# Peptides against a protein of PDB entry 6DSZ, part 332

Target 1, 361 residues: chain A of PDB entry 6DSZ
Amino acid sequence: NYVVTAQKPTAVNGCVTGHFTSAEDLNLLIAKNTRLEIYVVTAEGLRPVKEVGMYGKIAVMELFRPKGESKDLLFILTAKYNACILEYKQSGESIDIITRAHGNVQDRIGRPSETGIIGIIDPECRMIGLRLYDGLFKVIPLDRDNKELKAFNIRLEELHVIDVKFLYGCQAPTICFVYQDPQGRHVKTYEVSLREKEFNKGPWKQENVEAEASMVIAVPEPFGGAIIIGQESITYHNGDKYLAIAPPIIKQSTIVCHNRVDPNGSRYLLGDMEGRLFMLLLEKEEQMDGTVTLKDLRVELLGETSIAECLTYLDNGVVFVGSRLGDSQLVKLNVDSNEQGSYVVAMETFTNLGPIVDMCV

## One batch from the design tools (peptide; made by RFdiffusion4, then SolubleMPNN)

Design b2_p29_1_s4 (from b2_p29_1, 9 letters changed)
Fold by OpenDDE base, seed 4:
Structure b2_p29_1_s4 (fold): chain B 361 residues (1-361), chain A 29 residues (1-29)
Amino acid sequence: as target 1 above (361 residues)
Amino acid sequence: MREYEYETNPETGLSFLYAKNPLFQMPVP
């Protein structure tokens, strides 16, 4: 009996930070194909708490905190369209990952989107949105007592959605998305009606954005709105304010991931295909009425890391760089640059042994 | 709620947000 010790997956395809194990604990959750790794951020570093095997490749992993919950819940969607909401429970030394809800969200009819699965959660935890198929937006209403995840589809007229997010500060759940048509790429918003199971007109749209606009970042209050990342430009729009920058430095390589650093949405980490790490800064202007508006956008090159598949700010300037193609890293962001002009120092490197090819022999 | 402070490079204007009580205290090599 050759117990082929299946090598654990090392390539990171997702990471998220939040309070999953407790309200007080800061966690790093890492998705490595079918494996979920849970760490606690401690003074001494990352402490492993639990590893969970999933019944499929993790395609979406998001933390969210419904009203009345003391800690974050975890939404996972697999590449086989199995959805679950997970809760961490600890009783003494016993650790359990409990499935609060589950369901399969696969449709029998639909063209799987070329850009893959997108899963998003409304900031007010009213619903989960899924872009699985072209021309469809799937909605999972979030209900505390529902053990079975029920979903419905809303038809999207826009067949080629590039990226989508829920916006912050909206009375109704509102999505913002980049889509492509024969005329180019555009940004549009829709309100999602749970009651009517339809889209309503959103607060704003922007036609003819950059041809290579690829990512939407929802910006929290007080700014609100969204950031659109392209190949050559970064654009902010909130319905009232429009601002675009085209820093030459971002043209060198495509930005492929982002992570919010500041809870108020003032700063974002950006990673590109060359492993360059940037800080996107939203400069504030405080109005006489106490409202905060965007004054300007700025991009700063921080340094170089492994090519990030995902980024997550942990604490105290420490960032986890999840890499699919290279070694994942813990890096420290410093206010002062080193002799090479870098603000990034590698703290720890996690060897990537490559994808586990499930050779079913 | 965690309290945060900004540390700013006065020359570059680059700022980072740090918790007043940082959880991650591992020394940088």
Scores: peptide ipSAE 0.435, ipTM 0.925, DockQ to the pose 0.886
Fold by OpenDDE base, seed 5:
Structure b2_p29_1_s4 (fold): chain B 361 residues (1-361), chain A 29 residues (1-29)
Amino acid sequence: as target 1 above (361 residues)
Amino acid sequence: MREYEYETNPETGLSFLYAKNPLFQMPVP
């Protein structure tokens, strides 16, 4: 019996921060292929709590907190379309990961999207949205009592969706997405009706965005709306306010990941294909009536890291840089630059041993 | 609920949100 000690995967393909183990704990969750690693952020660093094997490559990993839950739940979708909602439960020293709900969301019909699986959660936890197939948007209603994840499809007229998010502050669940048609790339919004199982007209649209617009960031209140990241430009739109910047510094390499730093959505980390780390800043203007509007967008180069597959702000200026191609890192963000003009200091490096070729013998 | 404060570089305008009681206290090398 050759116990092939299967080397644990080291390449990171997803990470998320939240309160999964308890309401008080700050957790870092890392997806490494089929493996989920759960850490607690402590004074001494990252403390490993649990590792979980999944029945497939993790394609989507999102924390969410339904109304009445004291801590975050974890939604996972695998590349084989197995969906689950996981809960962390600790009883003394016994740690269990409980499956609260599960289901297979694969369709018998449909073309798998070339841009891969997109999974999003409504900020008010009304539904999960999935873009799995061209021309379909799958909805999983979030109901506390359902152990079985039931889903339905809504037909999308837009066949080539690039990215999609749920917007904040919407009475009904509202998606914002970048799509491509023969005329170019565009941004559109739809309201999702759970009752009618259809799309309604969303609050706004923007035709003819940058040709390489690739990412949508939903901005929380008070700003609301969305940020659209392109190759050359960053744009903000909320239906009433439109702002675009084209900082030359971002043109050098494609931005591939992002993470919100501030709960109010005033700052975002951006990582590019060269391992450059940026801060996107939303400058606020307070109106006389107390409303907050976006005054300007600014991008600052912070420094260089490993090429990020995912970024997550932890605490106290510490960021986890999850890398698929290189070593993952914990880095410290400083308000003052070093002599080289960098605001980033590496704290810890996690060696990436490369892809584990599962030699299926 | 954790309390947070902003630290801002007045020259660059770069700012970060820090917990008043930070969980992560690992020394920077």
Scores: peptide ipSAE 0.032, ipTM 0.677, DockQ to the pose 0.853
Fold by OpenDDE base, seed 3:
Structure b2_p29_1_s4 (fold): chain B 361 residues (1-361), chain A 29 residues (1-29)
Amino acid sequence: as target 1 above (361 residues)
Amino acid sequence: MREYEYETNPETGLSFLYAKNPLFQMPVP
């Protein structure tokens, strides 16, 4: 009787931080294939609170806080297109993960996108957007009373979307996306009309961006707009302001993940395929009228970590490096570099035992 | 409310936000 001790998955494919367990708690949520791990950030480190098995590999995991909610809710989409909104509920010592809403968002018709599943949430929590299939943008309206996630599709003329985000500070939900056509890669925006179930023209577009533009970062107010990350360049655009940098240091390896450090969008962590960790800094200029505008972009190499699949800034310079290919890490960012010129110190390492085939017996 | 302070490296201009009451008190090896 070989008790195949089913090893728990250790490869991280997603991570988010927020206030999921309570309004006061800072949580780290880690997706490991079909498993969701919930931690509380404490003085003693990461305290495990709950593990949740999902019906399929977690493809999207995003925290969001609808108006009137005291804590964050969790949106999960699986690779099998099962969508749910989860709430953490604690009653004494009893911990429950409540499904607030669920649904299957699979379409019978459509080509699954080569870049995989993209799930995004409007910052004002009006809708969830899903890029599941080429030429389609799926919208899930967010309604407090809706236990069933209903979705509809809007046709995208742009068949090859590379990345997409909702923008901040828009009267209507507005997406910004990088797409590829025969002429190259471009950035475009669309307003999403829930009423008409269609796209309207967005506030801006940028044609002929870098050929390897791969990521969109939505920048919160006061800056607004988006950052577009390529192989050689980082660009900012908000409709009025355009700024591009091409720091040689990022050319060596492709940036593959990012995480916002500051709530105001002044700083972002960037991770590349070599495990290099960067800080992207948005330098502000205050106008005489009190308007804050982007003055410049700067990239600084912080150090080296495991190759990040996902990054999340926790607190006090501590960053969780979620790795699929290597060991996940807690790292400390220091203001002063060490003798090797690194601003990164590993605090804790979480051994990755490799891809565990979940034998669902 | 947690209080934070920015520490800035004057040479590099890098700034990091440090909590006055850090959640992580684990020693850095």
Scores: peptide ipSAE 0.412, ipTM 0.916, DockQ to the pose 0.784
Fold by OpenDDE base, seed 2:
Structure b2_p29_1_s4 (fold): chain B 361 residues (1-361), chain A 29 residues (1-29)
Amino acid sequence: as target 1 above (361 residues)
Amino acid sequence: MREYEYETNPETGLSFLYAKNPLFQMPVP
């Protein structure tokens, strides 16, 4: 009886940073297929705290902090549409991951979207939004006392949503999304009414964006709005201001992931399919009235890493590069380049052993 | 609230945000 010690999955399919174990601790959470790994960021590096087996492949993993919570909660959605909200609880040496709420959000009717599962959380923690099926937007209201995740669907006229985010600073939860129709790709916003269970007209739209616009980044206040990432262009829009850049350097490879560096949304890491790491910078202009406006967008090549499936800025210029195809890395961002012109230095590499071939023997 | 400072390369204009009290203190190889 060869006890094939099932090798733990090493390919990373998601990562997030926040304060999950405590309000003070900075955590890195890594999704590796059905496995969740929880680390604490320390002076010496990443300290493993807990590993959790999930009942399915993790498709969505997002940290959020409802009003009144002392630390972040974790929303997970599996590829089989099992949703849960998890809380970290430590009592002495005993560590428990508690399910605060759970539910299955699968619909009996619907075409699963070709671009996969998208899960987003309203910055004000009013709701979770899910794009699971074409022509449907699922809403999970976030109520403190609800142990059962109840969801409802809102019909989307836009059948082919590419990416969607909740915007910041909106009176009502507002989504911004890139969608495709026969005329091309477009950006639209909707307000989400929990009471009426419908969409209201959002604050703005932009028709005929770049044909390969693939990602939406919600920008925090004071700027607000969104960044739209394409193959050839990066666009900012907030309803009042539109700004686009087309740096030639991003044309070489598709940007596939992003992560906010600055809490105020001034900087974002971008990773492409060749493992190039970029910084997107929002240049500010202070107006005479004290208002801050976006002056320009700038992209800078930082260096090369493993091909990122996900990126997360940790602390002190340290970035976790979660890779599905290659080795995951901890890298340091430096203000000064090395002899090769790179601002990236590898600190640690985590070997990816590749896909666990379940040899059903 | 964590305090941050910007470090900027004056030649390139590249800027990074660093925590004044960094968690990571391990040397870069």
Scores: peptide ipSAE 0.480, ipTM 0.933, DockQ to the pose 0.874

Design b2_p29_2_s1 (from b2_p29_2, 18 letters changed)
Fold by OpenDDE base, seed 2:
Formats: C-alpha cells, structure tokens, sequence
Structure b2_p29_2_s1 (fold): chain B 361 residues (1-361), chain A 29 residues (1-29)
C-alpha cells in the first residue's frame, strides 16, 4: 500500500503582507489551496514560521488591525463558507495560531456569484463584507468579544457585482463596487448601516464606466476614493476628483491583480495575464492649504514575471509574485533596467508542480 | 553563496530603502 503522500499544493491562490506574527515583524502569508504558509521577511530572505492546514480551500485571506491590537489579525473564508479570525501567538518557542472567532456564513438560499467569493474588510475594522451570492451583501460586524462570527444580509439591487471594496476615510462603512446591468458597467457606492442593516446612498457613483471594468482599488487617505481598472483604462474617482488614463500598454493584456506598495496609496503593482508587472503611480499635488490632490495617474512597465494570481510588495523593492499557473517568484525591482529594458530580476523561484487534482477515487 | 548574499542584500536594508524611490523617480522622468 503505497501511501501516495499527497503532494503538497504548490499553486498559490492568495498572498498577503502585514504584521501577523508581531508588531515589528513583516510577514508574507501564502494561501495554497487548503494550506496557509507563514513567513517572516528578514534581511536574509523569507524565513518559514508555520504552516497551517485549513478546513477547505482558502477563498479569502485578509489581514486587518482592529483598534487596540498590537498586530494584525487574519480573516480567512473558505470556499465552503467557513469563516475565521486567526491570531498568531508565540510564547517562547511555542507558536500557536488561535481562532479568535469563527462561523459558517453559508446561506440556504442564494445563487453563488459567477465571479466567485469576494471578501473585504472595512479599513476602520467595523465590519467584514462578503459578496457570496447575487443580490446579497453579507455583513459580519466586528466585535472583539464575540467568538461567533454572526452575519446578516443586505439586499443588493445590483445583481451582477464584478468587484467591491470598502472605501477609506468614510464616517460610515462605505462600499464601492463595479456592477454590470443591461446598459453596461457602472460604479456605485453605498453606506452600510449596521444599526438599520441596510444600505444608504453612498457619496458618489459613476455610470457607464468602461465595459470591461473589472477591479476596484480603494485608495487610502489623503487621496481617498477608488481606482477602477478596465481593459483599456484606469480611472480614479473620489466624489470630487475624476481622472482617467488609457495607456496603450495595458490594452495588450488584461490586468488581473493588484497590490498597494505603500500605506499612502501613491503606488500600486499591477499584474496582467501575460505576466507583465506594472507600477501604477498616483502623482500628488500639494495645495497651498496643505491638502493633497491627485495630479495624474501613470502606468509604467517594470518587466515580466510569472503570471500573477496575487502580488504583494514586501520591502526594499522586493515583490512576491504568487502564481497559480506558473512558478511563484520573489523578484527585485532594480533602479536601472537591464539590456531588455526590464527592471525586474527574479531572486527566487518556487516550483509549481501543478494543480493537485484530488482524484477522488 | 553569492545568491544568498544577493538575497540578503535585497531585504530590509535601510540603506537601500531609497531604491524604490530612485526607481520611481526614473520612471517619472
């Protein structure tokens, strides 16, 4: 009886960077199907800390820091709608991943959305939002003392949500989403009332965005607002300022992932279906009154990597490229381009052995 | 190994925190 040791999954389906192990440590967390890998980013590279088996495929993995927490907590949602909030605890050499809260957020009634599970966290940590089913937005209020993740649904009139994020700098939790209707794709905002368990009108909307608008990036303060990424255009909107660019270079391949480089939201990494890595730059203009406004958007090609499922900036121009289809990579962004005009150098490659087809025999 | 040294040189060196800024500056020129 050859116990075929089930090959560990190597395909990356999510990654996140933050301070999970401590306030001081920079971590890389990698989701590989049912497996969570935790690394510390060190001057010597990635140090493995722990691997965690999850009871299902990881569908959402987000770090967040509630007020009064010294380090980030991890929200995980599985494809089977098991939700948990995890905390890293270390006591000497003993490392424990503690479940602070858990719950199943599956609904008995609802059409699972074709675009899959979307999970988002309010930047002020007031709630988690989940788009699991068409016409529903699920809210998990964040309460420190609640070990049970309780959720409620708000009806969403927009049945075909493409992407959704919480906005920054909003008095009430506010979502921004791209949706499709018979007239095209649009952007809308809603305030989420926890008290009334309903949507209120959000601060802004943008009707008739690009037909292939596919991603929303919430932009931190001081800019605020959102970036909408399409096939041909990238647009910024914050209710007061609108700016759009249509760089020809992005038309060649669909942008499929993004990651914020810095806390102020001035720079983002973008990855496309051809493995091209871009920098999106928000150029600031400081007004005489000290207000910061968006002057321009720029997109610059950095180079080529494996096709990213997810990207995360680590530090010092090092980027983790999580790939589902190819090898994951650690890449360095260089100041000077190589002979091919690339600013990207692969530092380390993590072999992807392909999807573990769980042959249910 | 030379590779290990390159990796070490790439991570968390305060003296090179400016690399990204220099890159961005070049990209904006």
Amino acid sequence: as target 1 above (361 residues)
Amino acid sequence: SARAAEIEAAFLRKDREEDLERLVKKLLE
Scores: peptide ipSAE 0.314, ipTM 0.786, DockQ to the pose 0.752
Fold by OpenDDE base, seed 3:
Structure b2_p29_2_s1 (fold): chain B 361 residues (1-361), chain A 29 residues (1-29)
Amino acid sequence: as target 1 above (361 residues)
Amino acid sequence: SARAAEIEAAFLRKDREEDLERLVKKLLE
């Protein structure tokens, strides 16, 4: 009887930070294939709170806080299109992860997108958007009283969506996406009508962006708009203002992940395919009327880490580097560079034992 | 251990972005 000690998954395929266990707790949530690990960020480091087994590989993991919730809820979508909204409940020492809502959002008809599953949540928590299939945008309306996640599809004219996000500060839920057509890559926006179950014209578009534009970052107010990350350029657009930079340093390796450092969207972490960690900085210009506009974008190299699949800023210059290909890391951003000019110091390394084939016996 | 102390020191100033702010200031310099 070979007790195959089922090795726990170690490769990280997603991570998020928020207030899941309580309104006051800062949590790190890590997706490792079918496993969700929940940590509390403490003065002593990461404290494990709970591990949760999911019925499938976690494809989307997003925290969101509907109006009237004291803490964040967790949306999970699996690779088998099982969707759930989870709530953390603690009663004394008893910890429970409650499913508030669930559903299967698989379509019988559709071509699964080659770029995989994209799941996004409207910042105002009006809906969840899913890009699962080419030419379709799936919408899950968020209703507090609905235990069943029901979805509908809106047809996209744009068949090859590269990335999509909901924008901030929009009267109606508005998506911004990079798509490819025979003429190149473009950015477009659509308003999503829940009532009519259709797209309306969005506030802006940008045709002929960089050919390798791969990521959309929705920027919170006061800036609003989006950042588009390519191989050679980083661009900002909000409908009124356009700004592009092409820092030579980002040409060396493709940016593959990003994370917002602060709530106002003035700073982002960027990770590339070589494990380089960058800070993207949005410089503010205060107008005489008190409006804040984007003055400039800057990219600064911080140092090197494991190749990030996902990044999440915790606090006090501490960053979790979730790696699929290498060891995940907890790193500190230091004020002073080391002898190699790096501002990054590894605090903790989490060994990646490689792809564990979960032999579900 | 020295490492434990470094980890503790990194997290002890939770809710303070002082190190980050100082870093960002240096990077902008």
Scores: peptide ipSAE 0.292, ipTM 0.749, DockQ to the pose 0.719
Fold by OpenDDE base, seed 1:
Structure b2_p29_2_s1 (fold): chain B 361 residues (1-361), chain A 29 residues (1-29)
Amino acid sequence: as target 1 above (361 residues)
Amino acid sequence: SARAAEIEAAFLRKDREEDLERLVKKLLE
């Protein structure tokens, strides 16, 4: 009887930071295929709290805090379209991960999108949005009393969605997405009506963005709007303000992940396919009426890391670099560059032993 | 180890993101 000790997955396919264990604790959550690892960020480093096995590969992992919750809840969607909302509960030394809600959101009919599963949560926690299939946007209404995640589809005229996010500061849930048509790539917004189960016209659109526009970042207030990242350009739009930059440094390698550093959305980390780590900076301009607008965008090279699948800022200039292709890292951002001009120092490296081929026996 | 001390020093010093702010300021200069 060869006890094949199932090697634990080491490749990271998602990470998120938030307050999952308590309102006060800062947590790092790491998705490694079918496993969720939960850490507390402490002055001494990452303290492991719990590992959770999921019934499938984690495709979406997002923290969110509904109104009146003391701590964040975790939304997980698996590659087999099993959705759940998880809560951390601790009673003395006993730790339990409770499923608050669950459901299967698979459709019988639909073409799975080539760009994979996208899952997003409205910043006001009114709904979850899912792009699973071309020409469909799935909505899961969030209700505290609902243990069953029920979803409905809204038809999307734009068949080739590249990326989608919910915008901040919208009266109704509003999505912003990059899509491709025969004329190129474009950005569009829709309001999502839960009542009518349809899209309404969104606040703005931008036709003919960069041909390789691949990512949407929703920017929180006071800026609002979205950042669109391409191969050659980074564009901000909020309906009133448009600003684009084309820093030559980003042309060298495709930006593949991002993470917001500040709650106000003034700074973002960007990672590219070569493992370069950038800071995206939003410079503010305060208007005479007290409104804050975007003055400028800047991109600065911080240094090199493992090729990031995901990035998350922790605290005090510490960043977790989740890597699928290489070793994951904890890195420190320093004020002063090293001799090579890098502001990045590796603090800890987590060996990636390669993809665990789930032998479905 | 010196490395462990550096790690400890890097995490959750409640003292403000001064390092990040200083870095950002430097990058903007």
Scores: peptide ipSAE 0.256, ipTM 0.711, DockQ to the pose 0.765
Fold by OpenDDE base, seed 5:
Structure b2_p29_2_s1 (fold): chain B 361 residues (1-361), chain A 29 residues (1-29)
Amino acid sequence: as target 1 above (361 residues)
Amino acid sequence: SARAAEIEAAFLRKDREEDLERLVKKLLE
């Protein structure tokens, strides 16, 4: 009996940081195909806590904290549309990952979107949104008593959604999305009515954004609104304020991932297809009335890493660079640049052995 | 090893991300 020990996947296809194991622990969660790795960020480095096998490739992995929960819950959606909400429980030395809720959210009717699966969570934890199929937005209401994830669809008039996020600070759950039509790419917002199971008009829209606008970042309060990242430009819009920058440095390679550094959304990490790591900075202006507005946007090159599939800021200038194409890295952001002008130092490298071709023998 | 100490020092939670703040300040200058 040759137990072919299936080589564990090493390519990272997702990562998130939060408080999953406890309210106090800082965790790094890494998705490697069907495998979820859970680490605790400690003074000594990353401590592995648990590995979890999933029944499919992880397509979405998001931490969220419903009202009255002491720690984050984990939403996972697989490529086969199996959804679950997971909770970490520790009883002494026994560690259990508990399924709080599960469901299959596959539709019998619909064209799978060419840009893949998008899963988002309302910042107030009212719902999960899924863009799985063209012309449909799937909503999973978040209810504590619901052991079965029930979803409904809302029809989208916009068939070609590029990216979508929930906005912060909205009375009703509000999505912001980039879409393409024959006239170009545009940004639109919708309020999501759980009661009526329909979209209402959102607070703002922006027609004719950059042709290659590809990512939406929802910005927390006090700024609110969204950042739209394109090939040549980065724009901010919150309904009242619009600001665009076109730093030449971002034209060289497409930005493919982002991560928020600060809870207030003043700083973001950006990674491009060449493995360049940038800092996006939101400069604040405090008005006389105490309101905070965006004064300026800046992009600064920090250095070079492996080509990031995902980025997550941990703590104290430490960043995890999850790579699918190369080695994943733990990097440190330094105050002083090296002789090459880089602020990035690799602390640890995690060898990527390449895609495990599941040869179904 | 010196590297292990550097890694440990990097993960030491400071109440303030002083290094990041200093970096950002430097970048804005």
Scores: peptide ipSAE 0.194, ipTM 0.682, DockQ to the pose 0.711

